# Peptides against a protein of PDB entry 5EG6, part 34

Target 1, 151 residues: chain A of PDB entry 5EG6
Amino acid sequence: RLRSQTVSTRYLHVEGGNFHASSQQWGAFYIHLLDDDESEGEEFTVRDGYIHYGQTVKLVCSVTGMALPRLIIRKVDKQTALLDADDPVSQLHKCAFYLKDTERMYLCLSQERIIQFQATPCPKEQNKEMINDGASWTIISTDKAEYTFYE

## One batch from the design tools (peptide; made by RFdiffusion4, then SolubleMPNN)

Design b1_p14_5_s1 (from b1_p14_5, 6 letters changed)
Fold by OpenDDE base, seed 3:
Structure b1_p14_5_s1 (fold): chain B 151 residues (1-151), chain A 14 residues (1-14)
Amino acid sequence: as target 1 above (151 residues)
Amino acid sequence: MKLKAKVVYPPLAP
């Protein structure tokens, strides 16, 4: 299970005050759990506990201290983000980062750039949104933490 | 615990 801690993800890193992508670099970030009602700002209050899908998180670069806006971490199933999944975040599964208070905008890797990509709603499945591969992320904890695998 | 971090917004897809 994932908690507020240092994590790494491929491609994403900060340089020159901006988020960039590199196929040769892994970025180290603090992932912080926020309250659902936490407002956006340069100052924020972090919570303790295990992170579940659907919760609000902050990604902060461990080197520069730069942060992305508030994100909702969502579970990914194939090419879709699940809107109602609430189980603990698993390092064995891909996840997506929805930019909170946007119209289906997700954190996305496009070539060497980090962008916002708009997901497409699934007409027949209201609990899913279609994303591209660039919007699917893998999180690897760099800290010692309990992990539970569910079959 | 309170933290401070500059917020950077990624650009929209072209």
Scores: peptide ipSAE 0.542, ipTM 0.925, DockQ to the pose 0.930
Fold by OpenDDE base, seed 5:
Structure b1_p14_5_s1 (fold): chain B 151 residues (1-151), chain A 14 residues (1-14)
Amino acid sequence: as target 1 above (151 residues)
Amino acid sequence: MKLKAKVVYPPLAP
């Protein structure tokens, strides 16, 4: 189970004061769990505990200390983000990062850039939003503590 | 625990 800790993900990294992507690099980040009512800002309160889908998180570059805006971590099913999934985050599954308080904007890899990609509603499934592969992320924990996988 | 970090907004898709 994932919790507030150091993680690594493909492509994402910080350079020149901005988040960028590289096909040749893995970025190292701290993922922090926040309260659902935590406001956006350069100062934020971090919670302890296991991270569940639907919760608010902060991604902070382990090198530069720069952070993305508040994100909602969501479970991914194929090319859709699940809006109501709330089970513990599993490193065996892809996830998506919804930019909180936006109109379906997700963190997305496009070529070698990190952008906001607007998901499309699924008319037949109100609990899903259609994303693309660039908006699907794999997180690898770098924590040496005991970890439990979920299938 | 409180942390401080500069917030960076990625650009919108073209």
Scores: peptide ipSAE 0.516, ipTM 0.920, DockQ to the pose 0.925
Fold by OpenDDE base, seed 1:
Parts: C-alpha cells; sequence; structure tokens
Structure b1_p14_5_s1 (fold): chain B 151 residues (1-151), chain A 14 residues (1-14)
C-alpha cells in the first residue's frame, strides 16, 4: 500500500522552477496526504496514513521543494479514470492525478512536457472519465514497503 | 505536520 512517503514516477522532474519530463532523468518526490478540506497554498497540513484513491495529495519535489497543486489521486482502468474508487492505492495499478477544483484536468505527459489534459466524460458511465495514456502514471515507492500481489 | 512548498501549475494542453 502507498502511504505518505518518497516516491518516483516516470520522466517527471523539476528544473528551472517548472515540472519537466525526461526519459533520462527521474525525479524523487514526496507524496503527501492532505485532508479533503485542505485549501490550496504554499503551506499545507499533511496527514499520516495510507493513501486511498479519491484522496487529496501533494507531490513535492524532494530536491527543489517545488510542488504541484492539490491533486486527487484516482484509479485507472484501461484508458479511464475512476471517479468513485476509494480502495488503497496500489503500485501495481496506474494512477491518474486530477487537478483539484478544475474541469476534469489531469496531470499529463505530452512528449517531454508536463501539461494539464482535460478528460472527456464517459456518456455511458458517469463514474468514469476518459484519459489518454499520458495521463496514466506509475508510482514507485523509494521506501521499504510490503506488497500483496494479485493476478 | 505543516509543510511549505511553492506551487507550480503545468500549462494547459494546446
Amino acid sequence: as target 1 above (151 residues)
Amino acid sequence: MKLKAKVVYPPLAP
């Protein structure tokens, strides 16, 4: 299970005050659990515990101290983000990072840039939003953790 | 715990 800890993700790093993508360099980040009622700001209160899908998180670069805005970590099923999943985050599953208080904007890798991508509603499934492959992320913990594997 | 970090907003998709 994922908890507030140091993690890494593909291609993402901070340079020059901005988030960038590089196939050659990986950044290390702290993923922090926030309260659902936590407001946006340069100062924020961090909660302890295991992170569940649907919860608010902060990604902070361990090197520069720069942070993305508040994100909702969501479970990914194929090319869709699940809006109502609330089980513990698993490193075996891809995640999507919804930018809180936006119109379906997700953290997305486009070529070598980090951008906001607007997801498309699923007409037949209200609990899902269609995202592209660039909006699907793999989180790798840099801390020791125990895992349970399922087929 | 209280933390402090400058916020960076990624650009919108073109």
Scores: peptide ipSAE 0.513, ipTM 0.920, DockQ to the pose 0.926
Fold by OpenDDE base, seed 4:
Structure b1_p14_5_s1 (fold): chain B 151 residues (1-151), chain A 14 residues (1-14)
Amino acid sequence: as target 1 above (151 residues)
Amino acid sequence: MKLKAKVVYPPLAP
């Protein structure tokens, strides 16, 4: 299971005050759990505990201290983000980062850039949104962690 | 615990 800790994710790093992507460079980030009612700002309160899908998190660059806006971490099933999943986040399993309080905007890797990508509603499954591969992320813990596996 | 970090918004997809 994932908790507030230092993690690495593919290609993401900070350079020149912006988030960038590189196939050769990996950035280290803190993932922090927030309260659901935590407001956006440069100052925020973090919680301890295990992170579940559907919860609000902050990604903070361990080097520069820059952060992305509040994100909701969501479970990924192939090329869809699950809207109602609330089980503990499993490390090394794909996840998506929904930008909180947006219209289906997700953190996305496009070539060498980090962008916001708008997911498409899934007409046949209201609990899912269609994302692309660039919006699917893998988290690797840099600290001691317990892995959760689901059959 | 209170933390402080500058917020950076990624650009929208073209």
Scores: peptide ipSAE 0.533, ipTM 0.923, DockQ to the pose 0.934

Design b1_p14_5_s2 (from b1_p14_5, 7 letters changed)
Fold by OpenDDE base, seed 5:
Structure b1_p14_5_s2 (fold): chain B 151 residues (1-151), chain A 14 residues (1-14)
Amino acid sequence: as target 1 above (151 residues)
Amino acid sequence: MKLKAKVVYPPLAE
């Protein structure tokens, strides 16, 4: 199970004051659980505990200390993000990061760049949104607070 | 616990 801790993910890293992607790099991040009513800002209050799908999280670069906007971590099924899943996050499964308070915008890897990708509604399944592989992320927990990995 | 971090918004898809 995933909890507020240091994690790593392929491609995502910070360089030059912005979030970038690299096929040869693993970025190290702190994933922090936030309260659902936590406002956006450079200062935020973090919670302890196991992270569930549907909850609000902050990804903070362990090296630069820069953060992405508030994200809702969602469970992925094939090429869809599940909107109603609320079970504990499993590191065995891919997840998606919905940018909170947007119109279906998800954190996405596209041609070595980190972008916002707009998911498409699933007409037949209201509890799902169609995403692409670039919007599906693998999270690996680590006991290291600060490190970089190159392949 | 309070944390501080500069917020970076990724660009929209082209």
Scores: peptide ipSAE 0.502, ipTM 0.915, DockQ to the pose 0.935
Fold by OpenDDE base, seed 3:
Structure b1_p14_5_s2 (fold): chain B 151 residues (1-151), chain A 14 residues (1-14)
Amino acid sequence: as target 1 above (151 residues)
Amino acid sequence: MKLKAKVVYPPLAE
């Protein structure tokens, strides 16, 4: 399970007031759980608890203190983001970060830049959106975390 | 708990 805590992800880091990418660096972030009705802003209220797919989160750079806009963390299945998955976030699975209140925009690594990439609707499956590999992220907790298998 | 952080918006894909 993943909770509001410090995490690390490949490529993503902040430099010069902007988010950048590096193939040789892992950025450290604090992932915060927000209420679904939390508004966007430089000030925000964080919640305690385990993070589930579909919930709203904030990624704050542990070095600079800068943050991305509100994101919805979504489960990834192959080349698709699942829109209705709500199980606990697992460090064993890739995830995608949907920029909240956008038209299918996802946090994406493109070459050496961090960008917003628009996902394509899946024609045959309304609960999925097609993303590229750059929009798939791996989260590694820097704190002790418990992983639970659900059967 | 209230936190403060400057929000940075990544650019759109070219």
Scores: peptide ipSAE 0.538, ipTM 0.923, DockQ to the pose 0.922
Fold by OpenDDE base, seed 4:
Structure b1_p14_5_s2 (fold): chain B 151 residues (1-151), chain A 14 residues (1-14)
Amino acid sequence: as target 1 above (151 residues)
Amino acid sequence: MKLKAKVVYPPLAE
């Protein structure tokens, strides 16, 4: 299970004031659970507890302190993001980060850049949105606070 | 707990 804590994810790191990607670099981030009604801003209130799919989170670079906008963490099934999954986040599964209040925009790795990728709706599967592989993330919890490591 | 962090928006695809 995942809760508000320090995590590592492949490819994602901050450099020069921007989020970048590296195939061999792991960035360390804080993942913070927010209330569903938490507004966007440079200041936010975090909650304690286990994170469930469908909940709002903030990813903050442990080194620079820079953050992505509010995200909804969603469960991934193959190349689809599940919209109605609400079970606890598992490190055994990939996840997707929906940018809250957007038109199906997801955090995505494209080459060496972090971008927003628009998912395609699934007409016959209302509870799913089609994403690409770059929008599927692996999260590894860690007890380390501020670090970056290379493979 | 209140936290502060500069928000960075990733660019759109392409």
Scores: peptide ipSAE 0.527, ipTM 0.921, DockQ to the pose 0.912
Fold by OpenDDE base, seed 1:
Structure b1_p14_5_s2 (fold): chain B 151 residues (1-151), chain A 14 residues (1-14)
Amino acid sequence: as target 1 above (151 residues)
Amino acid sequence: MKLKAKVVYPPLAE
């Protein structure tokens, strides 16, 4: 399970005041759990506990201290983000980061840049929206973690 | 706990 803690992910790192991507680098971040009603700002109150899909989080670069705006971490199923999943975040599965209070904008890797990608609604599945492959992220905890495997 | 961090907004997709 993923908790409010230090994590790392491929490609994502901060340089020159902006988020960049590199296939040869792993960025280290603090992932912080926020309350659902936490407002955007340079100051924010963090919560303790296990992170669940659908919750609001802050990603803070461990090196520069810069942060992305408030994100909602969402479960990924193939090429879709699940809008109503609320189970604990699994490090064994890819996730997507929805930029809170946007029109389906997700954190996305495009070439060597980190961008916002607009997901497409799924006409027949209201609880899903289609995302780019670059919007699917793998989070690796830098702390000890336990995993549960399912057959 | 209260934390502080400058917010960076990624650009929109072209």
Scores: peptide ipSAE 0.520, ipTM 0.921, DockQ to the pose 0.925

Design b1_p14_5_s3 (from b1_p14_5, 8 letters changed)
Fold by OpenDDE base, seed 3:
Structure b1_p14_5_s3 (fold): chain B 151 residues (1-151), chain A 14 residues (1-14)
Amino acid sequence: as target 1 above (151 residues)
Amino acid sequence: MKLKAKVVHPPLAE
């Protein structure tokens, strides 16, 4: 299970006022759990506890200290983001980061740039929306983590 | 615990 801590993913850093990343490099960042009613701002209150899908988080670059807007971490199933999953975040599964209060915008790696990519709704599955591969992320904790397997 | 960090908004996909 994931908690507010330092984690690793595709290298995120800020240069020229924008987030950049390399698909071939891994870097550390802070993931912080926020309250669902936490407002957007440069100052935010972090919560303790294990992070579940559907919860609001903040990603802070460990190098620059800059942050992305509030995100909702969502579980990924194949090429879709699950809107109603609420189980603990697993490092064994891919995840997506929905930009809170947007129209299906997700954090996406395109080439070496971090961008917002709009997901496509699934007509037959209201609890899912289609994302691209660049919007699928793998998170690895740099600290000791508890892994839970569900059959 | 309160933290402070400048918020960077990623650009939209082109």
Scores: peptide ipSAE 0.487, ipTM 0.914, DockQ to the pose 0.857
Fold by OpenDDE base, seed 5:
Structure b1_p14_5_s3 (fold): chain B 151 residues (1-151), chain A 14 residues (1-14)
Amino acid sequence: as target 1 above (151 residues)
Amino acid sequence: MKLKAKVVHPPLAE
């Protein structure tokens, strides 16, 4: 599906101690797999294994060490986040980052800002939540990645 | 194992 409007490419980036969306710079983030019961904090236990949709992850800037709150990485289908998808994460898929333990709040791009955007329930599809375009992301491995995406 | 990645919008795949 093609977008109805032209959107410039932006990258999640940390600048001045804040997360933002840059059109010129990109941050390299470690995506750590956590246990489902891992508590929020700067110190966390990393789980071994390939990341699957539905699992809890911690995004940490490789340069600054700045981290987002715990996220659930979810598969995206069109304009919906899938709540029960559990297949391995692939960089060939678009994804969304649900802020864990929130009321359907997702990591969202709004121009140059990173915000939380509340998804709307899908009455007909209980396993889906409606997200805006800004809440859809692609994760791309870097050359220094120690993880191989599922293809 | 840890994944090091860029987080990009818009998504590259539909």
Scores: peptide ipSAE 0.466, ipTM 0.886, DockQ to the pose 0.073
Fold by OpenDDE base, seed 4:
Structure b1_p14_5_s3 (fold): chain B 151 residues (1-151), chain A 14 residues (1-14)
Amino acid sequence: as target 1 above (151 residues)
Amino acid sequence: MKLKAKVVHPPLAE
């Protein structure tokens, strides 16, 4: 029988000009919907509408304005990212953040650090990529949320 | 319209 393990909650946070995973502080991030053909940059055009899995987004810290590179938000099933899911993003559902235009790089938590982790193709399922646990996240709206999650 | 959220690990639900 496997030993039980306690897992502490961590939050994406900006500290000292860097993204990290904090157990004590959480950052409030704007998740902006972008066009699929939007280029990388500090300035970007935001689309109106509901966010769906498979779409390009920008995560911007509401306090510092610091942003991650363009991401594709993907639905997660267990330890796999779904490549063809396109339903509306639902609050609290597991998701992964693919670094757009990379070779299967995902936003990943490694202890207190935020890193990129390369997913492995799933040989038996063309529509899935295997990610580690650190690449799986949950999005929780804040009280200031201006977005209606799909129910 | 924009989403303001915290990003949490581990995930709380599927």
Scores: peptide ipSAE 0.472, ipTM 0.889, DockQ to the pose 0.063
Fold by OpenDDE base, seed 1:
Structure b1_p14_5_s3 (fold): chain B 151 residues (1-151), chain A 14 residues (1-14)
Amino acid sequence: as target 1 above (151 residues)
Amino acid sequence: MKLKAKVVHPPLAE
């Protein structure tokens, strides 16, 4: 379900060799599926198949070629990231990007900056981590996408 | 198969 009310948006974008959040420009990113055992590096082996929550991905700017570290795409429920969700990624769901091999660090928006935010464990729900609003994202396929999201 | 996407905040979907 999409929001019925339009709000000002920011887009992940690469400018001047850095990732930032732009209100004017959006970056087109290739989201590459990796094997869970894939190591960090500029060169990586891409895995075929549809992307599911919990899987490891690489976000690469289609223009500059700049990439973020390996991420695990996680499903978001309210203000929590789900640790055990494994259904296909959908445009109808909020998502979060966990920095792989970190202590609960997530890709987070702070005004125009892209930062890492440390999620807080949920004592009562071991399969969830509490994230702030800036760590929730929507990924939207571009008109030139070769991938169709699950709906 | 490539997923080409924009990454948007705030989320548009619930």
Scores: peptide ipSAE 0.428, ipTM 0.865, DockQ to the pose 0.064

Design b1_p14_5_s4 (from b1_p14_5, 7 letters changed)
Fold by OpenDDE base, seed 1:
Structure b1_p14_5_s4 (fold): chain B 151 residues (1-151), chain A 14 residues (1-14)
Amino acid sequence: as target 1 above (151 residues)
Amino acid sequence: MKLKAKVVHPPLAP
């Protein structure tokens, strides 16, 4: 399970006030749980507890203090983001970061840039959106807390 | 707990 804590993501880091990608560098971030009704802003109230898919989170660079807009963390199944998954976030699964209040925009790695990628609706599966590989992320906790993993 | 951070908006895909 993932709690509000320090995490690492491959390729993602902040430099010069912008988010960049590097194949050689790992970025360290705080992932903060927000209330679903939390508004966007430079100031935000964080919640304690375990993070579930579908919840609103903030990613804050541990070095620069820069943050992405509010994100909804979603479970990934193959090349799709699941819209209705609500189980606890697992480090064993890839995840996607939907930019809240956008039209299916997801945080995406494209070459050495971090961009917004628009997911495509799944015609036959309303609870899924098609994403590319760049929009699928792996989160690794840097905390020394105890974890229980299930396959 | 209240935190503050400057928000960066990634660009849209080309």
Scores: peptide ipSAE 0.504, ipTM 0.920, DockQ to the pose 0.931
Fold by OpenDDE base, seed 4:
Structure b1_p14_5_s4 (fold): chain B 151 residues (1-151), chain A 14 residues (1-14)
Amino acid sequence: as target 1 above (151 residues)
Amino acid sequence: MKLKAKVVHPPLAP
């Protein structure tokens, strides 16, 4: 599941054919890795491998099968998205989702809505773009890990 | 592997 880093925790959710954010409900999503040259479409080829920042991904709702456009997952440092980070994606770090082939448009939470928000270039840091808190996300694995112990 | 999914485009910020 995905949650935005805002004052109030909200989760990415799909209902009624639309993406929105809920403070109480969340959806599980598949993050599929795509080739960098994969075209946009309702049909896409998924590749195997560990996802790295800077790579192209598809977010697909596990329930409805609805997807967002192709995204580039980027590492977040405070209020900035890093453009050149290429290390493996970690659940310990915040991330941002750049809408591929746009002018700095990022997946963003605004109240209960999911919108595109345009990042601002960092004049002094060419490898960074300024994003708001609503464009910063945390990935929480849906994998169930139970720590069992017996005596 | 090929997958199929309906694409939803989020609206632009107002």
Scores: peptide ipSAE 0.515, ipTM 0.915, DockQ to the pose 0.937
Fold by OpenDDE base, seed 5:
Structure b1_p14_5_s4 (fold): chain B 151 residues (1-151), chain A 14 residues (1-14)
Amino acid sequence: as target 1 above (151 residues)
Amino acid sequence: MKLKAKVVHPPLAP
């Protein structure tokens, strides 16, 4: 299980007021759980607890304190984001970060840049959206908390 | 708990 805590993922870091990725070093981030009705802003209320897919989260750089907009963490199956998955987030599985209140925009790594990538609807499966590999993330906890792992 | 953080919006894909 994953909870609100410090994590790292795919060399993500903040530089020059923007989020970037580097193949040379990883950045550490706080992943914070928010209420579903939490509004966007520079001030936000954080919830405690284990994070489930479908919930709203904030990624905050541990060094600069800068944050991405509100994200919905979604489960990934191959190259598709699952829209209705709500089980606990597993560090053994890839995830995607949907930018809340957008038209299928996902946090994506393109070369060394962090961008918004628009997912394509799956005509045959309304509960899925097609993403690319750059929009698939691996979360690794950096704290010493105990975890329950799911297969 | 309340936190403060400057929000950065990533650019759209080219």
Scores: peptide ipSAE 0.453, ipTM 0.907, DockQ to the pose 0.918
Fold by OpenDDE base, seed 3:
Structure b1_p14_5_s4 (fold): chain B 151 residues (1-151), chain A 14 residues (1-14)
Amino acid sequence: as target 1 above (151 residues)
Amino acid sequence: MKLKAKVVHPPLAP
């Protein structure tokens, strides 16, 4: 299970004041759990506890202290992001980061850039949105972690 | 606990 802590993710780091991607580097970030009603801003209140899919989080660069906008961490099922999953986040599975209060925009890797990618609705499954591979992320905790397996 | 961090917005996909 994942909680507010330091994590690493492939192809995400800060360079020159912006978020960039690199095949040779893993970025170190703090992932912070926020209240669902937490507003966007340079100041935010961090919650304790295990992070569940569907919850609001902040990714803060451990080096520069820069942060992405509020994100909703979502479970990934193959090429789709699940909208209604609420189980604890598993580090063994990929996840997607929905930019909160956007029209299906997800954090995405494109070439050497970190961009926003708009997911496509899945007509057949209303609880899913189609994402690309670049919008699927792997989180690796740098702290001691407890693992739970999910389908 | 309150933290502060400058917010960086990634660009939209081209």
Scores: peptide ipSAE 0.498, ipTM 0.918, DockQ to the pose 0.933

Design b1_p14_6_s1 (from b1_p14_6, 6 letters changed)
Fold by OpenDDE base, seed 1:
Structure b1_p14_6_s1 (fold): chain B 151 residues (1-151), chain A 14 residues (1-14)
Amino acid sequence: as target 1 above (151 residues)
Amino acid sequence: MLKSGEVPVYKAKF
């Protein structure tokens, strides 16, 4: 079934030395798998293999080389980020990017800006944090990224 | 499955 992108679709993009959210342009990013004990820095040791939830990653713009801080990719269930999921990451499934070593800060889309959103602890479920819709991202490989989608 | 590599990251609703 053919589906088109909606006007609400935004893409992570780098322009003018800043990360922003664009409705028209999308950036290609290297998502580098890191070791859990890798330190922050411009130089880092990358690991090969399939990415699992809970692992540490670096997002690097393929054009500008601009990079975000170390992130932990987490599985998303509706409005919550799962803290203990460790299965392989699937494309087109919602995920969240926790800013490593922060107090529940997540990469968030707010209009044209990329900001940090502080998740709220889930009172009844220790393995979940409540995030907003802007903190829920979708990953798609560059060869599959087109204006139209088939399901 | 997602392998380490070059991908776009976006927010989409459709």
Scores: peptide ipSAE 0.354, ipTM 0.810, DockQ to the pose 0.035
Fold by OpenDDE base, seed 2:
Structure b1_p14_6_s1 (fold): chain B 151 residues (1-151), chain A 14 residues (1-14)
Amino acid sequence: as target 1 above (151 residues)
Amino acid sequence: MLKSGEVPVYKAKF
């Protein structure tokens, strides 16, 4: 049984054919590792293995099959996304999802909506982009989520 | 380490 959540936490969820941010329901997603040269489309070739920052991924809803565009998962340091980090992704650490082939657009939570937010360049640090809090996400495995979110 | 597979994604507000 899924527990009700606080207002201060929202989860990526698919409803009515759209991505949204829910405080009551959370979606389970496949996070598929792709090759860097994989093209955009509904059909794609996935790679096995552990995901590193800087790699290309697809988020696919396990229930509806709906997917976001290709994303690059990036490490977050405070209010910035790191452009050159390449260490393995750790669960429960904050991360950002850069929309591949865009002008610094990131997956962002705004109220109950999922939007694109344009990051601001860091003039003094070329390896960083400034993001807002809504563009900072946390990832946990489904088994961990069940322990946390189910009664 | 995060492996390709099923995960929930969430945002905590402060």
Scores: peptide ipSAE 0.291, ipTM 0.785, DockQ to the pose 0.034
Fold by OpenDDE base, seed 3:
Structure b1_p14_6_s1 (fold): chain B 151 residues (1-151), chain A 14 residues (1-14)
Amino acid sequence: as target 1 above (151 residues)
Amino acid sequence: MLKSGEVPVYKAKF
């Protein structure tokens, strides 16, 4: 059972040709592993295997086929994104999505909108960037969609 | 663990 859902929970969703955040509807997405040197575009080569933090991924809506730009999935520790983590991505653990080739821009939920949020360098730790709560996400597989969520 | 491209996942902010 997933025990982190609150009244303010929102889901990434595609509607009207745009990504948005919904409190009532959730989108199903393929998460595709890419090569680190894969270029941006609608056409891309997908790699097989287990996804690790630090790797480049594409999120593709399973219904519409719309995709976000290339993202680097990063591990989250409290209010920080870890830059050096490389262990396998675990479901139900918090993660952040760095927009590749940007200046610390992360995929962020702001009310009902999906925006880019610029992380702040962590003064004391060079391997961390400070993010807000909106930039912290949780991923679960669709077979868990019917789970009852508890506080 | 999360495997590439096999099963759709949904993404949430809690």
Scores: peptide ipSAE 0.290, ipTM 0.829, DockQ to the pose 0.037
Fold by OpenDDE base, seed 4:
Structure b1_p14_6_s1 (fold): chain B 151 residues (1-151), chain A 14 residues (1-14)
Amino acid sequence: as target 1 above (151 residues)
Amino acid sequence: MLKSGEVPVYKAKF
């Protein structure tokens, strides 16, 4: 008899002034929409509206105020990031966070660390980049943080 | 739909 097993989940969290991936603690983050031409910095102008894939966003910890660099939120299809998707972002759907103005660097979870992972170009499809599982994220409202998720 | 800067969200990796 085969036993069902839950998928291990880690959360983006800020501790000791650093971003890390915790299995026990989760951080609450604001996601701010920016203009495409917004420069990097601690001070930034926030746009109102619904976030679409391909747009520039800023993730800010609601408790500490710590922020990640400017990110482009991209749609994920299996293990690929879509470069040309522009539909509205939906919660619970997998997404990837491209570090803006880098060579295919994505926000990635590696054990308990948050790192940059370089995606590989998809040889057959120019509109896709291959990412690892650690670079695939799910955005969920804080009221669902206690649940265990299944693949 | 995800709205800018309103309600805090958490990010999870499965």
Scores: peptide ipSAE 0.294, ipTM 0.817, DockQ to the pose 0.037

